# Peptides against a protein of PDB entry 3C66, part 119

Target 1, 189 residues: chain A of PDB entry 3C66
Amino acid sequence: KSWANLFEKNDFFFRYKFYLEITAYTRGSDEQHLKWSGLVESKVRLLVMKLEVLAGIKIAHPFTKPFESSYCCPTEDDYEMIQDKYGSHKTETALNALKLVTDENKEEESIKDAPKAYLSTMYIGLDFNIENKKEKVDIHIPCTEFVNLCRSFNEDYGDHKVFNLALRFVKGYDLPDEVFDENEKRPSK

## One batch from the design tools (peptide; made by RFdiffusion4, then SolubleMPNN)

Design b2_p23_3_s2 (from b2_p23_3, 7 letters changed)
Fold by OpenDDE base, seed 5:
Structure b2_p23_3_s2 (fold): chain B 189 residues (1-189), chain A 23 residues (1-23)
Amino acid sequence: as target 1 above (189 residues)
Amino acid sequence: ESESETIYFNPQRGINNKFEITL
């Protein structure tokens, strides 16, 4: 059981050359985030089904568990920076300017009462039908429909100051450090 | 053409980049 879950996680982030990241953001309470992220997570399977029927996509395989993180987020500019920089190894070092909330520090008064941004990230491994080296796959429509589906579920999710939803296409070598264990080397270019 | 680099899509912030993947 333990080895199977470790192998499934570790093999997943090495199995594909390409990934689609789906991140739900909340600048508010943990309760607000739980409702928002839970909704987004419940709809990921619908996005997978829409991706799988595209001629250029051979497989769209969701990872079953979200990655959870939270930061102290005192300003709107910090919240924009989180959204801009999160989800790529090339850019995630900019997040070191913010205080990461951990199990060890969450009870500190300066962190407990601080405004927070919460993040839940789902991963989809992608394999493409490459017949020719110049093939383009357009995923704009299914991704737009997915965002609209999540945002239209409740009027509160239209408030971009609190709730955000982003998608990121990433190569395996540019995945965030959070998906790898300390002893794992990220995929090479 | 080079393979697509990281593509970021956040329509709530008006970041409606063309989500077209070049392989």
Scores: peptide ipSAE 0.551, ipTM 0.916, DockQ to the pose 0.802
Fold by OpenDDE base, seed 2:
Parts: C-alpha cells; structure tokens; sequence
Structure b2_p23_3_s2 (fold): chain B 189 residues (1-189), chain A 23 residues (1-23)
C-alpha cells in the first residue's frame, strides 16, 4: 500500500485501532495560536520518531494535516472543559454548550470580540506489536519529553492560562466526529 | 487487564496520568 494512501483522510482514521491525539490549545489571539500550534506541529515528527523505536510500537504514523477548531471561550472553566472534553466521541458532546466559531458566524459581533479558544489537533495512528506479549506499552516518557520540548521553546508557552498541550490516547471508535466525513460510519468497537 | 480506554495526558494542568497503554 503506497504511503500516499496513508495520508488520505478516508483511510487513515479506519486504518488503526488506536490513535494518539496531540492538541495544542490557545486561549488568546489567532496569532498566538498560529505560533503555538505551528511549533507543536513542527515537533510531532520528533515524537513519532521516539514512539517508533519503542519495542511495543510497530507503527506510529502521523496524519499530515491538523484539525482546526475554535470556540467562544468566555471563562477559564470553559477552557478547562474544552481541554477535558475534546478529542473523544464519548465526551465531545459537552462542547455543544460552547459556541463553535465557523466561517459563517465569525463576523457576528457576539463572536468576533469574544474570547476564543483555538485548537489544533494532530493525529498519530498506532499499531502495536501484540505478538511480543507486551500487554503494556509505556509512552509516558516520549510524550512528557514532547510536551516539555514544546513548552520550553518560549517562556510564554509556560502560561497554562493561555497555552496548553494535551495528548490523548483513543481507540478508533472513540475518535472525534470531526475526523469522519458525513458519509463515513464511525468504526465499531 | 482490560484494554486501555481513553487516556488523557495534560501535564501542565497536573493531569500527569501514567501514559501506559494496556493492550
């Protein structure tokens, strides 16, 4: 199978049983988010390289494009909720309490001037070496190093009130709806 | 052990869960 087919959205989110989501969050300006997310995105390949060398990981394959979303985020609690609920189909419905910013609504006065949380999410498809009888794969160190690498790049990125970076391990059936087209059926358990 | 469910990792918020995946 050509590597090109791995980057087609239609196959990528059905190809793996497991995914690692990397979400860069910014509660601030679009410019702040572009810098932060761009940094995070630039480092994802380093995380992939660190994951690939783990004996329990057979494949760590990044999806090439981030998923972008933004919400009106008037409070810190809303920002925490976004971080807690985003990236899982089980929990993402909680985000319906927030106003999703879209191209259609972004110019509305109530949205234009509202505080926003910006999200950029990268996905890594994971295939594990199940045959190696490793019932457990520890990815804590690579993920911690990755977060530290991103957060240490600029002192401003240390402000968790503005900039956050989370990783989420999810199964394919629990991927967010955003990764599927309207005509695509979510993977079953 | 059951296969890992969703694991959320956000160390800057103190959510420093052990990022160990059970298969």
Amino acid sequence: as target 1 above (189 residues)
Amino acid sequence: ESESETIYFNPQRGINNKFEITL
Scores: peptide ipSAE 0.588, ipTM 0.927, DockQ to the pose 0.758
Fold by OpenDDE base, seed 4:
Structure b2_p23_3_s2 (fold): chain B 189 residues (1-189), chain A 23 residues (1-23)
Amino acid sequence: as target 1 above (189 residues)
Amino acid sequence: ESESETIYFNPQRGINNKFEITL
């Protein structure tokens, strides 16, 4: 079966037991976010390459498209809350306290000029080498190097009040709702 | 060992948890 069929959206989020989420956050302008997220996205391939060479990782497959979202984010605490709660089905309901920006509401006066947090999320499906009885896989170094690479590209990206980058290891049953279509059932435990 | 739950890693904010996955 061609590699091309592996990246059909509908199968990707059911194919793996484990995912690595990479989220670029920007509390600022859409232009700032476009530059930041575009940089992060351009470096994901380098992270994949570093993950693939780890003895515990059999496969690291990136999903090719980012997921985009934005929230009204009036405070720094709201921005921290977004970073803490986003990317897991168990915690994403906390984001309901914030106003999600949509195409339907973006022109509302209360939303248009409001401070926003922008999110771009990339997903990597992970398959592990279970046969080697490696109960543990350390991805700390590759992930740290990736974050440092992105943050060091421009001095502005060092300001965590504006630009942020998080990685989240998530099981398929705990993926955010955004990755599933309305008619799709979340993977069971 | 228990399989790892969700692990959040954000070294930029000082969340430097060991990013070790238990399977």
Scores: peptide ipSAE 0.532, ipTM 0.908, DockQ to the pose 0.760
Fold by OpenDDE base, seed 3:
Structure b2_p23_3_s2 (fold): chain B 189 residues (1-189), chain A 23 residues (1-23)
Amino acid sequence: as target 1 above (189 residues)
Amino acid sequence: ESESETIYFNPQRGINNKFEITL
C-alpha cells in the first residue's frame, strides 16, 4: 500500500461526525458475494448523488474502498446475529462468538468447507447543514430507493436467506474497529 | 420485517442515532 493511500484512509474516519455504512451480506459462495457486493458498490455513487441534493446535507463523501470480512456461519440464527451486531463498536464484540475467517485459518479443515457469511462494507462520511435549524433531512427516501435498486437488479437478490443489504447510520466514535489501524486512537464523543 | 427507522435530522435536536434500513 502506498503511504498516500494510508494517509487518506486515516483522515477519512476522523474527518466526519457521522457516517452511513452500507453493508452487503452473503450467506453462500464467494462467487455469489463477489457479484452481489460488486453490484452494491457500483450503485453507491448514485446514492451519494441523491444524498447531496438534500438541502440538509452539506457533504456526502464516499470512502474509496470496501472493507471485507467473512465469518463461519453454520445457522440462519448466526446470520441474523451478524446482521444485527455488525457495524457498531458497541455491538461488534458479540461477533467474537463466531469464527472470523482469516488468511491464516482459511485452509483449516474446520473452516475451509464450513458455511460462511461474507460482508462488504462501504462508508459515506456525512456533514449536515446545522445552520438552518428548521430543515428536516429525511435520508430514508434515498436509502430506500438505493436498496430497492440493488434488490431489483436480479430476482435472486430478493432471497433474504442468502443476500442482505443494510444501511446503518453511525457516529464516528461508534465506528467498527476495522476502520482504524492498531495504533490509532478511536475518536472521542 | 425491515425496521426502517426514518432518520430525521433536526439541526436543533441532533440526528437520531439509529438509521438502520435492512432490506
Scores: peptide ipSAE 0.029, ipTM 0.638, DockQ to the pose 0.061

Design b2_p23_3_s3 (from b2_p23_3, 8 letters changed)
Fold by OpenDDE base, seed 3:
Structure b2_p23_3_s3 (fold): chain B 189 residues (1-189), chain A 23 residues (1-23)
Amino acid sequence: as target 1 above (189 residues)
Amino acid sequence: ESTSDTIYYNPQRGINNKFEITL
């Protein structure tokens, strides 16, 4: 990666106080995940456009690249746990109970043939019109429309046992560790 | 009430937490 790409990444996760995380989950094959996550990623721009027109939102800025991870996921309960715990620094430590799939371990016999959950996460940095401190911004409508748009693309994406989609609103200090480099300090409150 | 610094939204799971971002 060019030095320029490193600098752009590092500034993004420090620039905003608030982030919307969009995570596509797949408990199935890598091919299923590639199709699902690719679809979700392709629709993020439409969500951004819908967020930008809300009076309470000053800026909705998408990060250009997804974050990708995968876990050994032997049970449906593990898959529910991943979806509950992922996307927050406060809760992500619970994922340490699962085996993270890495380039170093993916060929191990216990991992290679194991059921997996795949995750692809997109980030949108959000800035709000602070002058209206009393105005509640409701992003429920654009978020619901986005989820419905993704789920309606193929009937197979209606299967919640395989395909899931979550949106999480997170403060910058509670972003997952994956967004920071090892030498970076997490934003303070 | 710990204002959860994180609002989780998944319409398919009935977690319709209205993103009432109280600034």
Scores: peptide ipSAE 0.037, ipTM 0.655, DockQ to the pose 0.560
Fold by OpenDDE base, seed 4:
Structure b2_p23_3_s3 (fold): chain B 189 residues (1-189), chain A 23 residues (1-23)
Amino acid sequence: as target 1 above (189 residues)
Amino acid sequence: ESTSDTIYYNPQRGINNKFEITL
């Protein structure tokens, strides 16, 4: 039984104190994003495996489904802003300056043909082995290896103007609103 | 213990912040 099927969405984002967010960004076509995000998603399991073997990590559990969003992204600065602000409840309100693409608005003329940034976000719940008195766990190496693996897969993915990949370590209380249902109360500090 | 609430890793931005997760 794959660990992946064991957690209902509702429990997953409340179960861990810490999460690693893996976001694939694409400022381009939906087809470009599908290829890029699909690649990144396919490699998340390798990252999990590398995290699990770290002495400070007790558990690394991936959430099975990506979270998808897209924004109208007229400028490179907007794209940088998205990458800076996305993935934290503290900062995500800055994204309100951009037009979120929804099923309701995607056919609007002003949105349909607009430049877009696409986001696909995978989550890994992390439990740390505190018993080992490791005050610090360095996940830099496996994260760097993961990014390099994704970026090196195709030369096109080296274009940072189009394709980006970010890993964000967040506390459960600072997860983006997208992970919670409307009726769910955000985890407390 | 400076619990960095959020560690952001983007190799492009030179935020090679070592994911030193201080627990």
Scores: peptide ipSAE 0.042, ipTM 0.658, DockQ to the pose 0.713; fails the geometry check
Fold by OpenDDE base, seed 1:
Structure b2_p23_3_s3 (fold): chain B 189 residues (1-189), chain A 23 residues (1-23)
Amino acid sequence: as target 1 above (189 residues)
Amino acid sequence: ESTSDTIYYNPQRGINNKFEITL
């Protein structure tokens, strides 16, 4: 059982052609982010359930662990850039202009007291029912309901200067580098 | 029209792209 779970995790980002990314953003304290991201993570299963019942969706499978990152974020423009560029291999290179916070550098004076943006990203692998002759699948309603559910939980989560929540539909070949191990080759088109 | 391979949705920032997936 343990080996199957490890193996299933290693293949998760190769198993599907399509993924839904859910990213919780916080420009504030680590404590604020832990509360916000923990809430979002706790609701992902409800989104999965709503996706699975759509006629065009065959499978909606959540990845079990969030991906965590944090950046020095001195300006609101930097925070908007993070939200715009994160979650796609085509655009994530723009984040190299920001200082990534790591365990090795977090105690540096220039980083310790700097404003930070925290990111927690959840992934859902999607398989579609091609047989239903529907060239299009609309997931707007479940995604909107999910965002509204998370943001309405506490009035503070309505402050877009601090808390944000974005969803991104991505093809497997355009997943961020963070989902692949150093020895893994990115899926081709 | 290059069907954008990526659909980004952030309603809090007014980015209300339609989550209609073309297969």
Scores: peptide ipSAE 0.496, ipTM 0.870, DockQ to the pose 0.650
Fold by OpenDDE base, seed 5:
Structure b2_p23_3_s3 (fold): chain B 189 residues (1-189), chain A 23 residues (1-23)
Amino acid sequence: as target 1 above (189 residues)
Amino acid sequence: ESTSDTIYYNPQRGINNKFEITL
């Protein structure tokens, strides 16, 4: 990684108190995932534009690159667990029950031929207009419109057994370990 | 400080039909 790329990453995940994660999931081939995640990623800017115009949102800033991960995923229950547990430091330890696919192990026969779940995650840093300590910001509409836009693009993306798309609102101290380098400390509460 | 917990939203699975952040 260039020093500039490391700096941009590190500054981004410490700059905001709140993040919106957008994860595209594929239980299928790498080719299927590349098409699906590429579509989702291409639409993130439209979601950002819809978030920025909400009265309660001061800033919605997308991170420029997706985070990629993949797991051996032999069952539908494993695929549901990945969707439920991924994207929060509090819950991600449950994923240790699954085999993470890495560049070092991907050529192992037991991993190469195994069913896989692929994940691509985009991050949006959020700053809010806090006028009162009990203010609520409803992001349901723009997030639902975004999901519907992605899933309606091709009939195949309606198959929830293969293709999924979820959003997660996360506090900076509860970001997944993947966004930090080994020498970085996660933000405090 | 935001009182919102981490919110997971998956409309296809019917997970969290509301996506409201409490600040």
Scores: peptide ipSAE 0.460, ipTM 0.860, DockQ to the pose 0.816

Design b2_p23_3_s4 (from b2_p23_3, 7 letters changed)
Fold by OpenDDE base, seed 2:
Structure b2_p23_3_s4 (fold): chain B 189 residues (1-189), chain A 23 residues (1-23)
Amino acid sequence: as target 1 above (189 residues)
Amino acid sequence: ESTSETIKYNPLRGINNKFEITL
């Protein structure tokens, strides 16, 4: 399949059984998030390159567009909840307890000045070498290096109250709803 | 947290010495 098809949302999230999601979180300003997420996004290609050379990984293909979302996040507990629940279809319904910021509501007085958590999520489709009789693939090295690279770029990114970075391995049937169009059915188990 | 479907890896919040995916 050509690389061109990897840029089409609908084909990408059905193409792989496995995905690595990289989420940059910011509880702060939009400007802070733009800098943080932009940095993270700029490094995803390096993560891909490091994943591709692992013996257990046959394919690591990034989806090129980040998924952006933001929530009213009045408390640190809400921010922890977002980080805990986001990125899996099984748990994402917990986010319904928070007010999603939309283009329609962002100018509402109750939302405009409210503390927000911003999320930018990148996806990597993964295919594994099945012929490698390894029932297990360890990807901690490239993932750790990636996180360290992002976090070390600016001292401010060491503040976990503001800036967070999570990697999640997710099966295609457990991808967040955001990756599918309303008319699309989730991949089956 | 890890489920059969999802494995979270945050190297800064946990003693995650491995990010082991079971296929």
Scores: peptide ipSAE 0.323, ipTM 0.808, DockQ to the pose 0.517
Fold by OpenDDE base, seed 4:
Structure b2_p23_3_s4 (fold): chain B 189 residues (1-189), chain A 23 residues (1-23)
Amino acid sequence: as target 1 above (189 residues)
Amino acid sequence: ESTSETIKYNPLRGINNKFEITL
């Protein structure tokens, strides 16, 4: 049975206590983002495989669909803010200071030609072999290898002003609102 | 910033930069 068929979208963000978020950022064109995010997404399976073999990780399960968003991003500081604030429910409200690009507003003259930051986020649900809350799992090796693999694919992806890649560990109750349907209640602590 | 609830990994700190998850 293909792993893909077992996880209806609806339970994935409730199934795990912990998630690894992989976000590809692009401050540039939609075409640049499509290439960059597509590359990152194509490598997530390799990251999963490397996570699964870590002694502290019991399960690393990717959510197969990316979450996509874009913001008007007139400054580099705005781009840094997006990268700092995105990916946590606690901090995502800071993004309300930026204009979210939507299907409804994308044709507005003020938005159409504005500099944009594009985001594509992949999620990995994590279960750990750790019984004790004091135990630690270090995942830096597979994460670093993954980032290096993505960044080294093309020289252009070395430009941090345009292309960024973030990995964020998040608890299920602190997942961004975008992962829940309007009728879904956020997991409690 | 590592809040106890969210840890962002900075890969630019080199291979020795731990991404240590505390449960």
Scores: peptide ipSAE 0.332, ipTM 0.818, DockQ to the pose 0.458
Fold by OpenDDE base, seed 1:
Structure b2_p23_3_s4 (fold): chain B 189 residues (1-189), chain A 23 residues (1-23)
Amino acid sequence: as target 1 above (189 residues)
Amino acid sequence: ESTSETIKYNPLRGINNKFEITL
């Protein structure tokens, strides 16, 4: 199947048992987030290339579109909670305690002037060349290089109060709800 | 926190020198 046919969202989140999530977080302005997330997104291909050459990784395939969300984030504790709870179906329900910013509510005075956390998430589908289920694959080197590359691009990205970057390894059945359409059922265990 | 299903990795926090995936 050509790479072009892999851009159909329809089967990407069902195709792999395992995914690497890359989330760029910004507690600040939309402009700050656009710059930060755009940088992170631009480097994902380099991470993919480094993952593909690792022993035990058969395929590392990026989903080409980011998932975007934003929350009212009045406190630093709320921002830490977002970073802790986001990216897993098991924990994402905790985000319901925060006000999700939508196109319908963004002009409300209480939301317009509120501090916001912005999230952009990229997904990499992973297939492993592990015959023995007891074998482990360590991906820390490519992931560390990627994070360092993103964080070192601008000194401002060293401010963890504003800019954050998380990598999360997730099983297909524990992907966030955002990756599935309303009519799609989550993969079973 | 590593749940059996999800592993979060942050290299900058120095906490985890490995990002080990067990299938």
Scores: peptide ipSAE 0.311, ipTM 0.804, DockQ to the pose 0.485
Fold by OpenDDE base, seed 3:
Structure b2_p23_3_s4 (fold): chain B 189 residues (1-189), chain A 23 residues (1-23)
Amino acid sequence: as target 1 above (189 residues)
Amino acid sequence: ESTSETIKYNPLRGINNKFEITL
């Protein structure tokens, strides 16, 4: 089976019980976000390679396409809320308090010139060599190296008011709704 | 906050900040 067929969206979010989410956040311009998210995306392969060599990780498989969204983000508190609530089905409903920017509404006067938070999320499917449910895998070293690599690329990326990077471990049944098509049922526990 | 379903990693908590996954 060619590598190209492995990246069909349809099976990826059902194939694994566990996922690592990598989200690049930008509260600023679309141009700033494009540069930041593009950098983060370019480094995900290095993170995968570092995860694959850890004891207890059997598979680390990246999904090739980012998920992109943007919200009207008038305050710093809203930006903190986005970063806290995004990335799990359990908490994402809190984002309904913010205006999601869509192709249909982006030209509205109240949205066009509003401050925005941009999000780009990459997913890594994880499988573990752990037979015993009591065993723990520590992934902090690869994750820290990855964050440092992204943040050290440009001094501007040190500004946490504008640029943020989050890593979240999520179970397949708690993935955000954005990863499923309207006709797809969320994985059961 | 880390839930039973979700663990968020904060790299700013220093070198000893473990990102322990429990299955």
Scores: peptide ipSAE 0.331, ipTM 0.817, DockQ to the pose 0.440

Design b2_p23_4_s1 (from b2_p23_4, 8 letters changed)
Fold by OpenDDE base, seed 4:
Structure b2_p23_4_s1 (fold): chain B 189 residues (1-189), chain A 23 residues (1-23)
Amino acid sequence: as target 1 above (189 residues)
Amino acid sequence: EDEVNGRLNPQRGINEPMSLTLS
């Protein structure tokens, strides 16, 4: 199958059973987030390379575009909630308690001047070498190394009140709604 | 059924094992 078909969004989120989500979080300015998320994005290829050499991983395929979202985030507790609930269809409905910033509402006075949490999420589709039943594939080491690499790039990225980086290992049916178009049906269990 | 586990956010003290168990 041609590599060309791998770039269609619609095929990517249906192609794999498993995904690694990488979310850069910023509670601060848009400029801070742009720098942070841009750094994280620039390092994703290094994570892919580390994943590809693991014996249990057949393919690690990054989606080329980040998903961007932002929420009004007046408190640190809200910021923690965002990080706890985002990235899973099972839990993302809890984020409805927060005001999602949209193009339609961003100019509203109550939203414009509000503290915001910015999210940039990158996805890696994973295919595994299924040789034996009950095989365990561990990706903890390369994921930890990736986080450490990003956080160590600048001292400012050590401030967890502002900058966070989360990785989540999910099944395709538990991907956030943002990855699917309105006309697309979520993968079944 | 395959089990996927793991959330990693070390800045928040979240260091779950990032692993897949194939069934």
Scores: peptide ipSAE 0.649, ipTM 0.953, DockQ to the pose 0.888
Fold by OpenDDE base, seed 3:
Structure b2_p23_4_s1 (fold): chain B 189 residues (1-189), chain A 23 residues (1-23)
Amino acid sequence: as target 1 above (189 residues)
Amino acid sequence: EDEVNGRLNPQRGINEPMSLTLS
């Protein structure tokens, strides 16, 4: 099987029980988001390397492609809501209160000129060395170091009104709907 | 049951412990 076939989307979101989500947020221009998300994406390999050396982690496997979305985001409260609700199936339905920007609607005058929040999300599948034992695996340090690394590259990335970086540790059954195709059944609990 | 916890967005003051407890 070619290395290329290992990166096929088809089973990645079913292969692991646990995932780390990395979302770059931008409330600003598409150009600002492209620079910010591109920086974050370029550093994901460093996070993977830091995770792999932890005693409890057997595998940290990054998904190769980001998931991209954007919302009309007229207020700071909307931007906070997006960051609070995105990345979990339990909470993502709250985003239905916002206008998702699509290829079909992006040229509508009300959407074209509206303030937007852009999202780029990377996923890391996690496998652990010890199953069925009462053990705690802590990934807080490498995750914090990763956030600090990304934000330190440009002073502008310190402005949390524009740029944010969030990490979420989730179970496979709580992944956002965006990772599954319409014909795929979400993993059961 | 396995327990996962952790949201991290330091820019917004979200600093939850990023951890898994295996059962």
Scores: peptide ipSAE 0.650, ipTM 0.953, DockQ to the pose 0.831
Fold by OpenDDE base, seed 2:
Structure b2_p23_4_s1 (fold): chain B 189 residues (1-189), chain A 23 residues (1-23)
Amino acid sequence: as target 1 above (189 residues)
Amino acid sequence: EDEVNGRLNPQRGINEPMSLTLS
């Protein structure tokens, strides 16, 4: 398969067994989120580069487009819940308790003026060097460095009430539903 | 079975080991 085909949504989320999810969260304005998510997105390539040099990693392939979503987020507890539940198929159903903001509903008075949590999620597909019988691959350092890099860019990004950055290491079968089309079957274990 | 663990959200005190254990 050409590298070009791996940028197709349908191939990318089936191609790898393992994914790193990078989610920028903002409970604030759309403008705040655009700045924050844009920063995070701009740094993903640096994370990829750091991952690629790890002996256990054969491939670190970023998906080119972020996944964007927003929820009505009236409370801090809701914001915590979003961050806890998002990014895993096992837990994402809990987000149904919140109002997803859509193009169809965004102009509703109850939604328009409501506090919102914005999410921008980048995905990195990971392939590992199994031949090296490395029972364990640790990506903690590069991930931590990435978070620190993003958070240190502006002092405002230190405010965890507004800005958060989460990384999640997941299996392909536990990816959020958002990465699959309606007609696509989720990868099996 | 391969085990994947790790959530990292330091701002919320989530600092799980980001690792894969291959079976």
Scores: peptide ipSAE 0.644, ipTM 0.952, DockQ to the pose 0.822
Fold by OpenDDE base, seed 1:
Structure b2_p23_4_s1 (fold): chain B 189 residues (1-189), chain A 23 residues (1-23)
Amino acid sequence: as target 1 above (189 residues)
Amino acid sequence: EDEVNGRLNPQRGINEPMSLTLS
């Protein structure tokens, strides 16, 4: 199958058993988030390159489109909760306690002027070399280097009250609902 | 069963080993 066919949403999130999620968080302005998420997205290719050279990894394939969401986030505790619960099907239901910002509600006075947390998530599908009897594959170093690369780009990105970057290593059946269409069945265990 | 471990958000003190154990 050509790489071109893997950029179609429908096949990408069913193709791999394992995914790496990269989420840029911003509690601030839309402009701040645009700059931060744009930086993170621009560096994802470097992480892919570092993953591909690992002996246990056969393929590291990025999904090219970010997933965007935003929530009303009046407190720092809400911002921590978002970062703790987002990115896993097991925990994402906790986000229902927050007001999701949509095109339909964004002009409401209570939402328009409210503090917001913005999320941009990139996905990397991972295929592993089964024949390599390596019982364990470690991706911690390239992931840590990636976080450090993004956060060191500007001093402002060191302020964890505003800017955060999280990586999550998940199985396909534990991907967030946002990656599937309403008519799609979630992958089985 | 294959096991995955990995949440990484160093600025919040989340530094779990990012690893896969194959079955």
Scores: peptide ipSAE 0.651, ipTM 0.953, DockQ to the pose 0.790

